# Designs tried in a protein design run: peptides against a protein of PDB entry 6TME. Part 266

Target 1, 324 residues: chain A of PDB entry 6TME
Amino acid sequence: NRLKRAYIALQAWKKAFYSDPFNTAANWVGPDVCSYKGVFCAPALDDPSVLVVAGIDLNHADIAGYLPPELGLLTDVALFHVNSNRFCGVIPKSLSKLTLMYEFDVSNNRFVGPFPTVALSWPSLKFLDIRYNDFEGKLPPEIFDKDLDAIFLNNNRFESTIPETIGKSTASVVTFAHNKFSGCIPKTIGQMKNLNEIVFIGNNLSGCLPNEIGSLNNVTVFDASSNGFVGSLPSTLSGLANVEQMDFSYNKFTGFVTDNICKLPKLSNFTFSYNFFNGEAQSCVPGSSQEKQFDDTSNCLQNRPNQKSAKECLPVVSRPVDCS
Target 2, 324 residues: chain A of PDB entry 6TME as posed
Amino acid sequence: NRLKRAYIALQAWKKAFYSDPFNTAANWVGPDVCSYKGVFCAPALDDPSVLVVAGIDLNHADIFGYLPPELGLLTDVALFHVNSNRFCGVIPKSLSKLTLMYEFDVSNNRFVGPFPTVALSWPSLKFLDIRYNDFEGKLPPEIFDKDLDAIFLNNNRFESTIPETIGKSTASVVTFAHNKFSGCIPKTIGQMKNLNEIVFIGNNLSGCLPNEIGSLNNVTVFDASSNGFVGSLPSTLSGLANVEQMDFSYNKFTGFVTDNICKLPKLSNFTFSYNFFNGEAQSCVPGSSQEKQFDDTSNCLQNRPNQKSAKECLPVVSRPVDCS

## One batch from the design tools (peptide; made by RFdiffusion4, then SolubleMPNN)

Design b2_p25_7_s3 (from b2_p25_7, 16 letters changed)
Fold by OpenDDE base, seed 2:
Structure b2_p25_7_s3 (fold): chain B 324 residues (1-324), chain A 25 residues (1-25)
Amino acid sequence: as target 1 above (324 residues)
Amino acid sequence: SSSLQKRLDEYKKKRYEEAKQKFLS
């Protein structure tokens, strides 16, 4: 009996709650699990006469606790949304039994440990949100072999390099922001054919930007701010025909910001402040357009306000990194 | 069943869009 298994799982989970400030699980009593707050039932895919637990929604419940292994008994769950709680510990490996998982959102919790590799076991997974947790270690390369629509990894403790497999991703949105990723952006990034939004904010990424970024013709948001990138902006960025928001601020970029970048047809906001650029085209000057916003603050530009001192600029500008 | 798939799709779409908007905000 599927609902009996679900009852066992949900009662085990209720026992794993340390705090339920809104009494969300107050009605989690008795065998009628479909009446439980935050539990969604539907007819089973294999037998429409059988009612099963198809979804969990405990978003914003402020529940403190952990995920017990008995949750693996929820084998019919396709949607698991438990964001904005205080769940701790690790994601249990027993969730590998949830073979119908489509969306997994555990964002804004207190989960720890390595990347939850159980997510890789779900063949039908389309959305993964693990942001705002304490996940650590390396990102498994296999994540980008999954047919995901969105991958939210931001605000964790992930380290090491971004996997070269990123180019295999079919995701439209990928967030790496506010982790500890290091090394270069892989050249394979240009192969992300469905990419609309990618965010690298606030990592330890370095090296030159790969020319292949210019192949991301569907990208609308590209944010690489607050890293250690060096060299000139790739000339191939002129290929970003759909980019609207672009941010390269708080890096160590040098060279000249060209017309070909600042005149991108859909560009609405381009921030390249807090770098070491030594020149910009007139089209890049803040206030030069009413349709586009630019920020050139704290560079090494001549005849512009709020620039770095010659003393700060000279050591960097005199030794430009060659990215060729 | 078609009914289950429709309900899940609607639920999924709503939750997915909410998650996306939360990130962009």
Scores: peptide ipSAE 0.034, ipTM 0.636, DockQ to the pose 0.143
Fold by OpenDDE base, seed 1:
Formats: sequence, C-alpha cells, structure tokens
Structure b2_p25_7_s3 (fold): chain B 324 residues (1-324), chain A 25 residues (1-25)
Amino acid sequence: as target 1 above (324 residues)
Amino acid sequence: SSSLQKRLDEYKKKRYEEAKQKFLS
C-alpha cells in the first residue's frame, strides 16, 4: 500500500521535527496522509485509480529538524519543496528511491556535507535548488550531465574548480554565486546551448575569461563580479547578442573596454567597476546612453571620476596578463 | 544580489505552478 508507506515516512518525519513554530504538522495524525498540511496527493502516473503522495510543500514553515531515511518510502513524490526551514544534517541517500523526482527544492535550510549525490540518481529531475545551505566540497561533474532546466547552487560552501562538463548542461539558469569555487571558467562554457543566465558572483575564480563566452548568444545575464579574474575582456563578448545584464566588477581586469562590448544591442546594464581597466570607448562612459547604464568606478581610467590612484594602478597596468 | 534572488524566486514560482498542474492535477 503506497499510502501506508507514505504514512510511515511522514510520521517518521514528524518525529524528526525539533520545532514546528507554525504547527504545520499538527494535523499529521492518522492514516489519511492526503489531508496532511503540505502533503499533496494525486493519481499515480502508472495507475490513475491509485492515489499517491505526489508532492510535498513545506515552504516557509520554519521547521527545525532533519530528513529521516524513511522519506525514501515516498516513492511517488515528484515535487519536493521544503525551502525556508531549518532542516539540518544531510540529504538521505534513501531518497534515491524517489525515481519520479522532478523538482527538488531544499533551499534556505541548514543542510551540510558534500553535494547531495542522490540528486544525480533521479532520472527525471529538471529543477534543483540547494542554494542557501552549507553544502561543501567539490561539485560533482555529473551534475551537468543531467538534463536540468535550472541549477541553483549559490550561497553554499562548494570549492574546487567548475567542472569542465558544464558545457554539457542544458540548463537555462545556473548559479554558482557565493561559494568558494576557484580556478578558471572552463572553455566548454560556450557549449551551454540553452543558457540564459549564469552567475559566478563572489567566488575565488581566477585566470582569463575564456573566449568561448562569446558563443553564449542566448545569455541575458552574465555576472562574474567579485572574483579574481585577470587580463582583458575577450573581444568575442561582442557575440553576446542578447545580454542585458553584464557585471565584471570587483576583479583584476586590465586593458581597454571596447565599443563592440558597450554597444551590444540588448545591453541594459554593464558594470565593470573596481578593476584596473586603463581605457574605455566613449560608448562605455556612464551617461553616454539613455538606454544603457554603465559603471566605470574605481578603475585606472584617465579623465574619469572616482578612479584608483596612479600608485595603485601602475604595478598592475604596467604588467598586463596576456590571455592569448 | 537581491535582484538576482528575486529573479530566481520568480523563475521557481512560475515553474512550480506549471509543475503542480502536471503532477498534482
């Protein structure tokens, strides 16, 4: 009996709650799990005459607790949304039995440990949100082999390099922001055929930007701010025909910001402040356009306000990194 | 950052509603 298994799972979960400020699980009593607050039943995909637990939504419940292994009994769950709680511990490996998992949102919790590799076991997964947790270690390369539409990883403790498999991703939105990623952006990034938004904000990324970024012709948002990138901006960025928001601020970029970047047809905001750029085209000057917003603050630009001193600029500008 | 999270939340919300129709209808 599928609902009986669900009952066992949900009762085990209730016992795993340390605090339920809104009494969300107050009605989690008895075998009628379909009446439980935050539990949603639907006809089974394999047998429409059978009612199963197809979704969990405990969003914004502020529940403290952990995910017990008995949750693996919820084998019919396709939607698992438990964001904005205080769940701690690790994601149970027993969730591998949830083969129908389509959306997994555990964002804004207190989860720890390595990347939840159980997510890789779900063949039908399309959306993964694990942001705002304390997941750590390396990002498994296999994550980008998944046919995901979106991958939200921001605000964790992930480290090491961005896997080169990123180019295999079919995701439209990928967030790496506010982790501890290091190394270069892989050249394979240009192969992300469905990419619309990618953010690298606030990591330890370094090296030159790969020229292959310019192949991301569907990208509307590209944010690489607050890293350690060096060298000049790739001239191939002129290929970002649909970019609307672009941010390279708070890096160590040098060289000249060119017209072909600042005149991108869909560009709305381009921030390249807090770098070591020593020149910019007139089209890049803040206030030069009514349709575009630029920020050139704290660079090594001549005849511009709020720039770095010669003392700060000289040692960097005089030793430009060759990215060729 | 706040704008980013807002966009992500909006994306998720829209997708979630669609998914509900697919799996919970």
Scores: peptide ipSAE 0.436, ipTM 0.925, DockQ to the pose 0.846
Fold by OpenDDE base, seed 4:
Structure b2_p25_7_s3 (fold): chain B 324 residues (1-324), chain A 25 residues (1-25)
Amino acid sequence: as target 1 above (324 residues)
Amino acid sequence: SSSLQKRLDEYKKKRYEEAKQKFLS
């Protein structure tokens, strides 16, 4: 009996709660699991006459505890939302049995360990949110082989390079922000045909930006701020026909910021502050447009306010990085 | 079940948009 298995799972989970400040699980009593707060039942996909647990929503419950292996008995769950809690430990491998998983949100918790590879076992997964946790280690390349709509990885402890498989991703939104990723952005990034928003903020990324970024025709948000990028901005960025928000601040970029970038047709905000740019087109000057906002603060620009000193600029500007 | 799939799709869409807005805010 599927509901009996669900009962076992949910009672094991209740037992795994250390704190339930809002008494969310207070009504988690008895065999009628479909009446449990945060538990949602629906007719099974394989047999409409059978009622199953199809979803869990414990968002914002501030529950402290862990995910017990018995959760693998919830084999009919397609939606699992437990964000903004205080769950700790690892994601159980037993969740591989949840083959109908569509949306998995464990964001804003205290999960630790490596990337939860169990997420890779879910064939129908479309939404993965593991942000604001303590996941660590390498990102498995296989994550980008998944047909995901969104991948939220930000605010974790992930390290190593971004996998070359990123170009295979069908995701519209990908966040890498506030991790420990290093190395270059893969050239395969230009193959992300569905990409609308990508955020690299606050990593240890370095090297030159790949020219292939200019192939991201559907991107509306591109944020590469607070990294170690070097060289000039790729001229191919003129191809970002739909970019609205672009941020390259707090890097080590050099060279000239061109008209072709600053005149992008959908560009609303372009921040390139805190770099070593030694020139900018008139179209890039803050206040040059009523429709666009620019920030050129703390570069090596002549005749602009709030720039770096010649002493700070000269050692960097005189040794331009060749990105060819 | 077509009804379940529809409900799941609607819920997923809503949750996705909420997550997106939270991130962009």
Scores: peptide ipSAE 0.024, ipTM 0.614, DockQ to the pose 0.120
Fold by OpenDDE base, seed 3:
Structure b2_p25_7_s3 (fold): chain B 324 residues (1-324), chain A 25 residues (1-25)
Amino acid sequence: as target 1 above (324 residues)
Amino acid sequence: SSSLQKRLDEYKKKRYEEAKQKFLS
């Protein structure tokens, strides 16, 4: 039966634990898997008279170990949350059998290898959190073809370019922060119709910001800080009618920061420090508004405190990148 | 940033509670 398969899977997992500091699996004994700490049973979706393992929650258990292939026997699991542990190795391909997977959270662990492509096999997946691991290589373009609500990828070792398929994403929150992504932000970004928050912090992204960012009418948080972006800010950023938090700091931007950006109606914080901007509108000056906070530190602005020297500015400002 | 992670955690927590009602009730 289904609970017998779950028993086999959970016992195999217990054997795969190297350390269980809080004795989380101490009661993982006997066939009554529904009594196991962190294991949650519910009526099966296909037969309400049958009890199945529908959820796993081992969050903050500090367990060291790996995920054995036998976890593929947990075919009824919809919620898998095992964050803040010390699980290592790769995500087993056998998890492809978990066709009901709805939320997959393996964040804050020690997983390695390429992107866990098994996540692409789950037709009902809505939430993916793999942040704070050591996943590496390219991000599969197919991740954005999935009908996900949120995609948390930050603090990994992902590299290469952001796939152009990003425009197909229906996610409201996407994090790329603290990886090794390179190249330009795809122009297709403007097609992300449900996007509320996107962060690119601390990558190796470069080139000009695409004008299509201005089409993101529902975005409330846009953070592109700590990259290698160049050129002027797109004039189309005036279209970000709902942006509250915007950060372009620690890049190589040039040109003039306009009123149309600084007067955005919902803007609360706008940080554009540590760039090479050579001018700003009065509405962008820190202290000009009680409702908005600005930071213009370490640019090439005239008559402003804490700016770069002429020696630092001249080589960059004299060679502006044309993004047209 | 700490603020980013806090927002992400809050988002996750909220949807997780909703998901529990959907699948574990």
Scores: peptide ipSAE 0.538, ipTM 0.942, DockQ to the pose 0.823

Design b2_p25_7_s4 (from b2_p25_7, 14 letters changed)
Fold by OpenDDE base, seed 2:
Structure b2_p25_7_s4 (fold): chain B 324 residues (1-324), chain A 25 residues (1-25)
Amino acid sequence: as target 1 above (324 residues)
Amino acid sequence: SSSLEKRLNELKSKRYEEAKKKFLE
């Protein structure tokens, strides 16, 4: 009996709670698991006459505890939303049995260890949110082979390079922000045909921006701020026909910010502050447009306010990185 | 049963969209 298995799983989970401040699991008593707070039942896909546990929503419950292996008995679960809790430990490998997993949100918890590779075993996964945890190590390249709509990885402890397989991703939203990623953005990034929003904020990324970024025709948000990028902005950025928000601030960029970037048709906000740019087109000057907002603060620009000193600029500007 | 399925679908849609809204946070 599927509901009996669910009962075993949910009772094991309740026992794994260290703290339940809102008494969320207070009604988790008895065999009627479909009445449990945060448990949602639906007809089974293989037999509509059978009721199964199809979803878990414990968002914002502030529950402290861990995920016991018995959760693998919830084989009919397609939605698992447990964000904004205090769950710790690792994601159980037994969750590989949840072959219907569609949305997995464990964000804003205290999970540790490597990337939860069990997420790669779910053939129908569309949404993965593991942000605001303590996951560490390398990002498995296979994550981008998944047909995911959204990949939220921000605010973890991931390190190493971004896999070249990123170009295979069909995700519309991807965030790498506030990790420890290093190296260059892969040139394959331009192959992300469905990408709308991508954020690299606050990593250790370096090197030149790949020209292939300009192939991201559907991107509306591109944020590469707070990294170690060098060289000039690629001229191919003129291809970002739908970009609205663009941020390159807090890097080591040099060269000239061109008209073809600042005149992008959908551009509403372009921040390139805290770099070493030594020139900008008139169209890039803050206040030059009523429709566009620019920030050129703390560069090496002449006749602009709030720029770096000549002493700070000269060592960098005189030795530009050639990205060709 | 159909009511429960509808509820689940609504939850799915709501939670998915909610997560997207927090992307820039």
Scores: peptide ipSAE 0.030, ipTM 0.632, DockQ to the pose 0.143
Fold by OpenDDE base, seed 1:
Structure b2_p25_7_s4 (fold): chain B 324 residues (1-324), chain A 25 residues (1-25)
Amino acid sequence: as target 1 above (324 residues)
Amino acid sequence: SSSLEKRLNELKSKRYEEAKKKFLE
């Protein structure tokens, strides 16, 4: 019975294909769905004697089409990987029936509409990748209440502020890059206890960096480049004991880049170019270390090459933003 | 089941690692 439902779902999906250039679904014929290319069967969790469709892998198939509501019949699917296709439309609400969903990867497609809130209905979801789509609107705060290992949101059309609930996230990797997020980074960010990598690249974020970033003791990658951040770098960044890659380039930061930041023990690359910094410690100077790489290009630094003109610097440096 | 878990872990591990490698791009 479960395989029969799967057959109905998969045949409906095949009919929803506009183009299958690699003939991926060519063998999607007949009731033996477990033989279908990209379909993986396993014994059911509730009954090992019953074979069910447990996974879908159609990655890199370049399939054009949409996800029909009949996919909700795939109730035993725990892994759904369909990245690098040309699927369009919205994620069907009927997928709420896939209560075993563990990893959901629809990245690099042509999906549109708001955040797929159906993903929030999956109690066991650990991995969510919706990057490289055209999802838009506000990010639901509830996404960070999920016990996710990774949250990939980059390269979409998400807007508004980053929810304050970010501090509740247990994810080790979170990407916001290349969206339209605005406002400040929430102070609750420091509460992300498992965070290793976070990327804010290429948004409309602004304001001062919260001091609470310094509480991210396990972070190895912190990239806030290409935003509208202002003020000085928080002194609390000295607490980033494990940071290896740090990028603050292409912002409006001012002030002095301190030894406490540049001498971080695990720091490998620190880019703070294209800002309005008016001073840096000797430890921050590019070439000062063999173990660390620095980029101080296009700031307001004295006696450094490739800096902004006095005309460009003066109006900004003379009016520093106080983040205290 | 152990067989299901094994299969899921195999597929998960592969896809998860691939995703992690590309997330900065």
Scores: peptide ipSAE 0.032, ipTM 0.608, DockQ to the pose 0.096
Fold by OpenDDE base, seed 5:
Structure b2_p25_7_s4 (fold): chain B 324 residues (1-324), chain A 25 residues (1-25)
Amino acid sequence: as target 1 above (324 residues)
Amino acid sequence: SSSLEKRLNELKSKRYEEAKKKFLE
């Protein structure tokens, strides 16, 4: 039966624990898996008279170990949350059998290897959190074909370019922060119809910002700080009617920061420090508004405090990148 | 079935909000 399979899986997992500091699995004894700490049972969707393991929550258990292939026997699991542990190794391919997976959170662990492509096999997946691991290599383009609400990829070792398929994503929240992504932001980004928050912090992204960013009408947070972006800010950014937090700091941007950007109606914080901007509108000046906070530190602005020297500015400002 | 869906939705909502909060911090 289903609970027997769950028992086999959970006992195999317990055996795969190297350390359980809080004795989370201490009560993982006997066939009554529904009494196990962190294991949640519910009536099966296909038969309400049958009790199944529907969820795992081992968040913050500090467990060291790995995920054994026997976890594939947990075929009724829809919620798998094991963040803030010390699990290592790879995500087992056998998890493809968990066809009811809705939320998969393995964040803040020690997982390694390529992107866990098994996540792409789950037809009902809505939440994917793999942040704060050691996943590496390319991000598979197919991730954005999934109907995900949230995609958390930050603090990994992902490399290469951001897939052009990003425009197909229906996610409201996406983070790429603190990886090794390179290349340009795809022009297809403007097609992300449900996007509210997107973060690119601390990558190796470069090139000009695509004009299509201005099509992100629902975005409230846009952070592209700590990259290698060049050129001027797109004039189309005036279309970000709902942006509240915007950060372009620590890049190589040039040109003029316009009124149309700084007067965005919902803008609360706009940081464009540590670039090579050579001008800003009065509306962009820090202290010009009580409702908006600006940071123009370390640019090439005249008559502003804490700017770069002429020696630092001249080589860059005199050779602006044409994004047209 | 209805009880499972309700439970999963509640858990999902909580976990999503927690993740979102951490993201915004």
Scores: peptide ipSAE 0.032, ipTM 0.613, DockQ to the pose 0.120
Fold by OpenDDE base, seed 3:
Structure b2_p25_7_s4 (fold): chain B 324 residues (1-324), chain A 25 residues (1-25)
Amino acid sequence: as target 1 above (324 residues)
Amino acid sequence: SSSLEKRLNELKSKRYEEAKKKFLE
């Protein structure tokens, strides 16, 4: 009996709660698991006459506890949303039995350990949100072999380089923000055929931006702010025909910001402040357009307000990194 | 049965779209 297995799993989970401030699990009593708050049932895919637990939604419940291995008994679950809680520990390996997993959201919790590789075992996974946790170590390259629509990794403790397999990703939305990623953005990034939004904010990324970024024709948001990028902006950025929001602030970029970038047809906001740019086209000047917002603050620009001193600029500008 | 399936689909759609909207949060 599938509902009996679900009952065992849910009761084990209730026992794993240290705190339930909103009494979310107060009605988690008895065999009728489909009546449990946050539990959703649906007809089984293999037998429409059988009712199974197909979804969990405990978002914003502020529950403290952990995920027990008995959750592996919820074999029919396709939606698992438990964000904004205080769950701790690791994601159980027993969740590999949840072969119908479609959306997995454990964001804004206190999970620790390496990347939850059990997520890679789910053949039908489309949405992965593990942001705002304490996951650490290397990002497994296999994550980008998955046919995911969205990958949310921000605000964790991930380290090492971004895997070159990123080019294989079919995701439209990817965030690496606020981790400890290092190294260069892989050149394979230009192969992300479905990419709409990508953010690298607040990492330790470095080197030159790859020219292949210009191949991202469908990207609307590109944010690489608060890193250690060097060199000039790639001329191929003129290929970003649909970019609306672009941020390169708080890096070590040098060179000239060109018309070809600032005149991008869909560009609404372009922030390149807190770098070492030594020139900009007139089209890049803040206030030059009513339709576009620019920020050129704290660069090495001449005849512009709020720029770095010559003392700060000269050591960097005189030693430009050649990205060719 | 149909009502439960509809509810699940609504939950899926809602949560997926909400997650996308909160992407930068």
Scores: peptide ipSAE 0.027, ipTM 0.618, DockQ to the pose 0.143

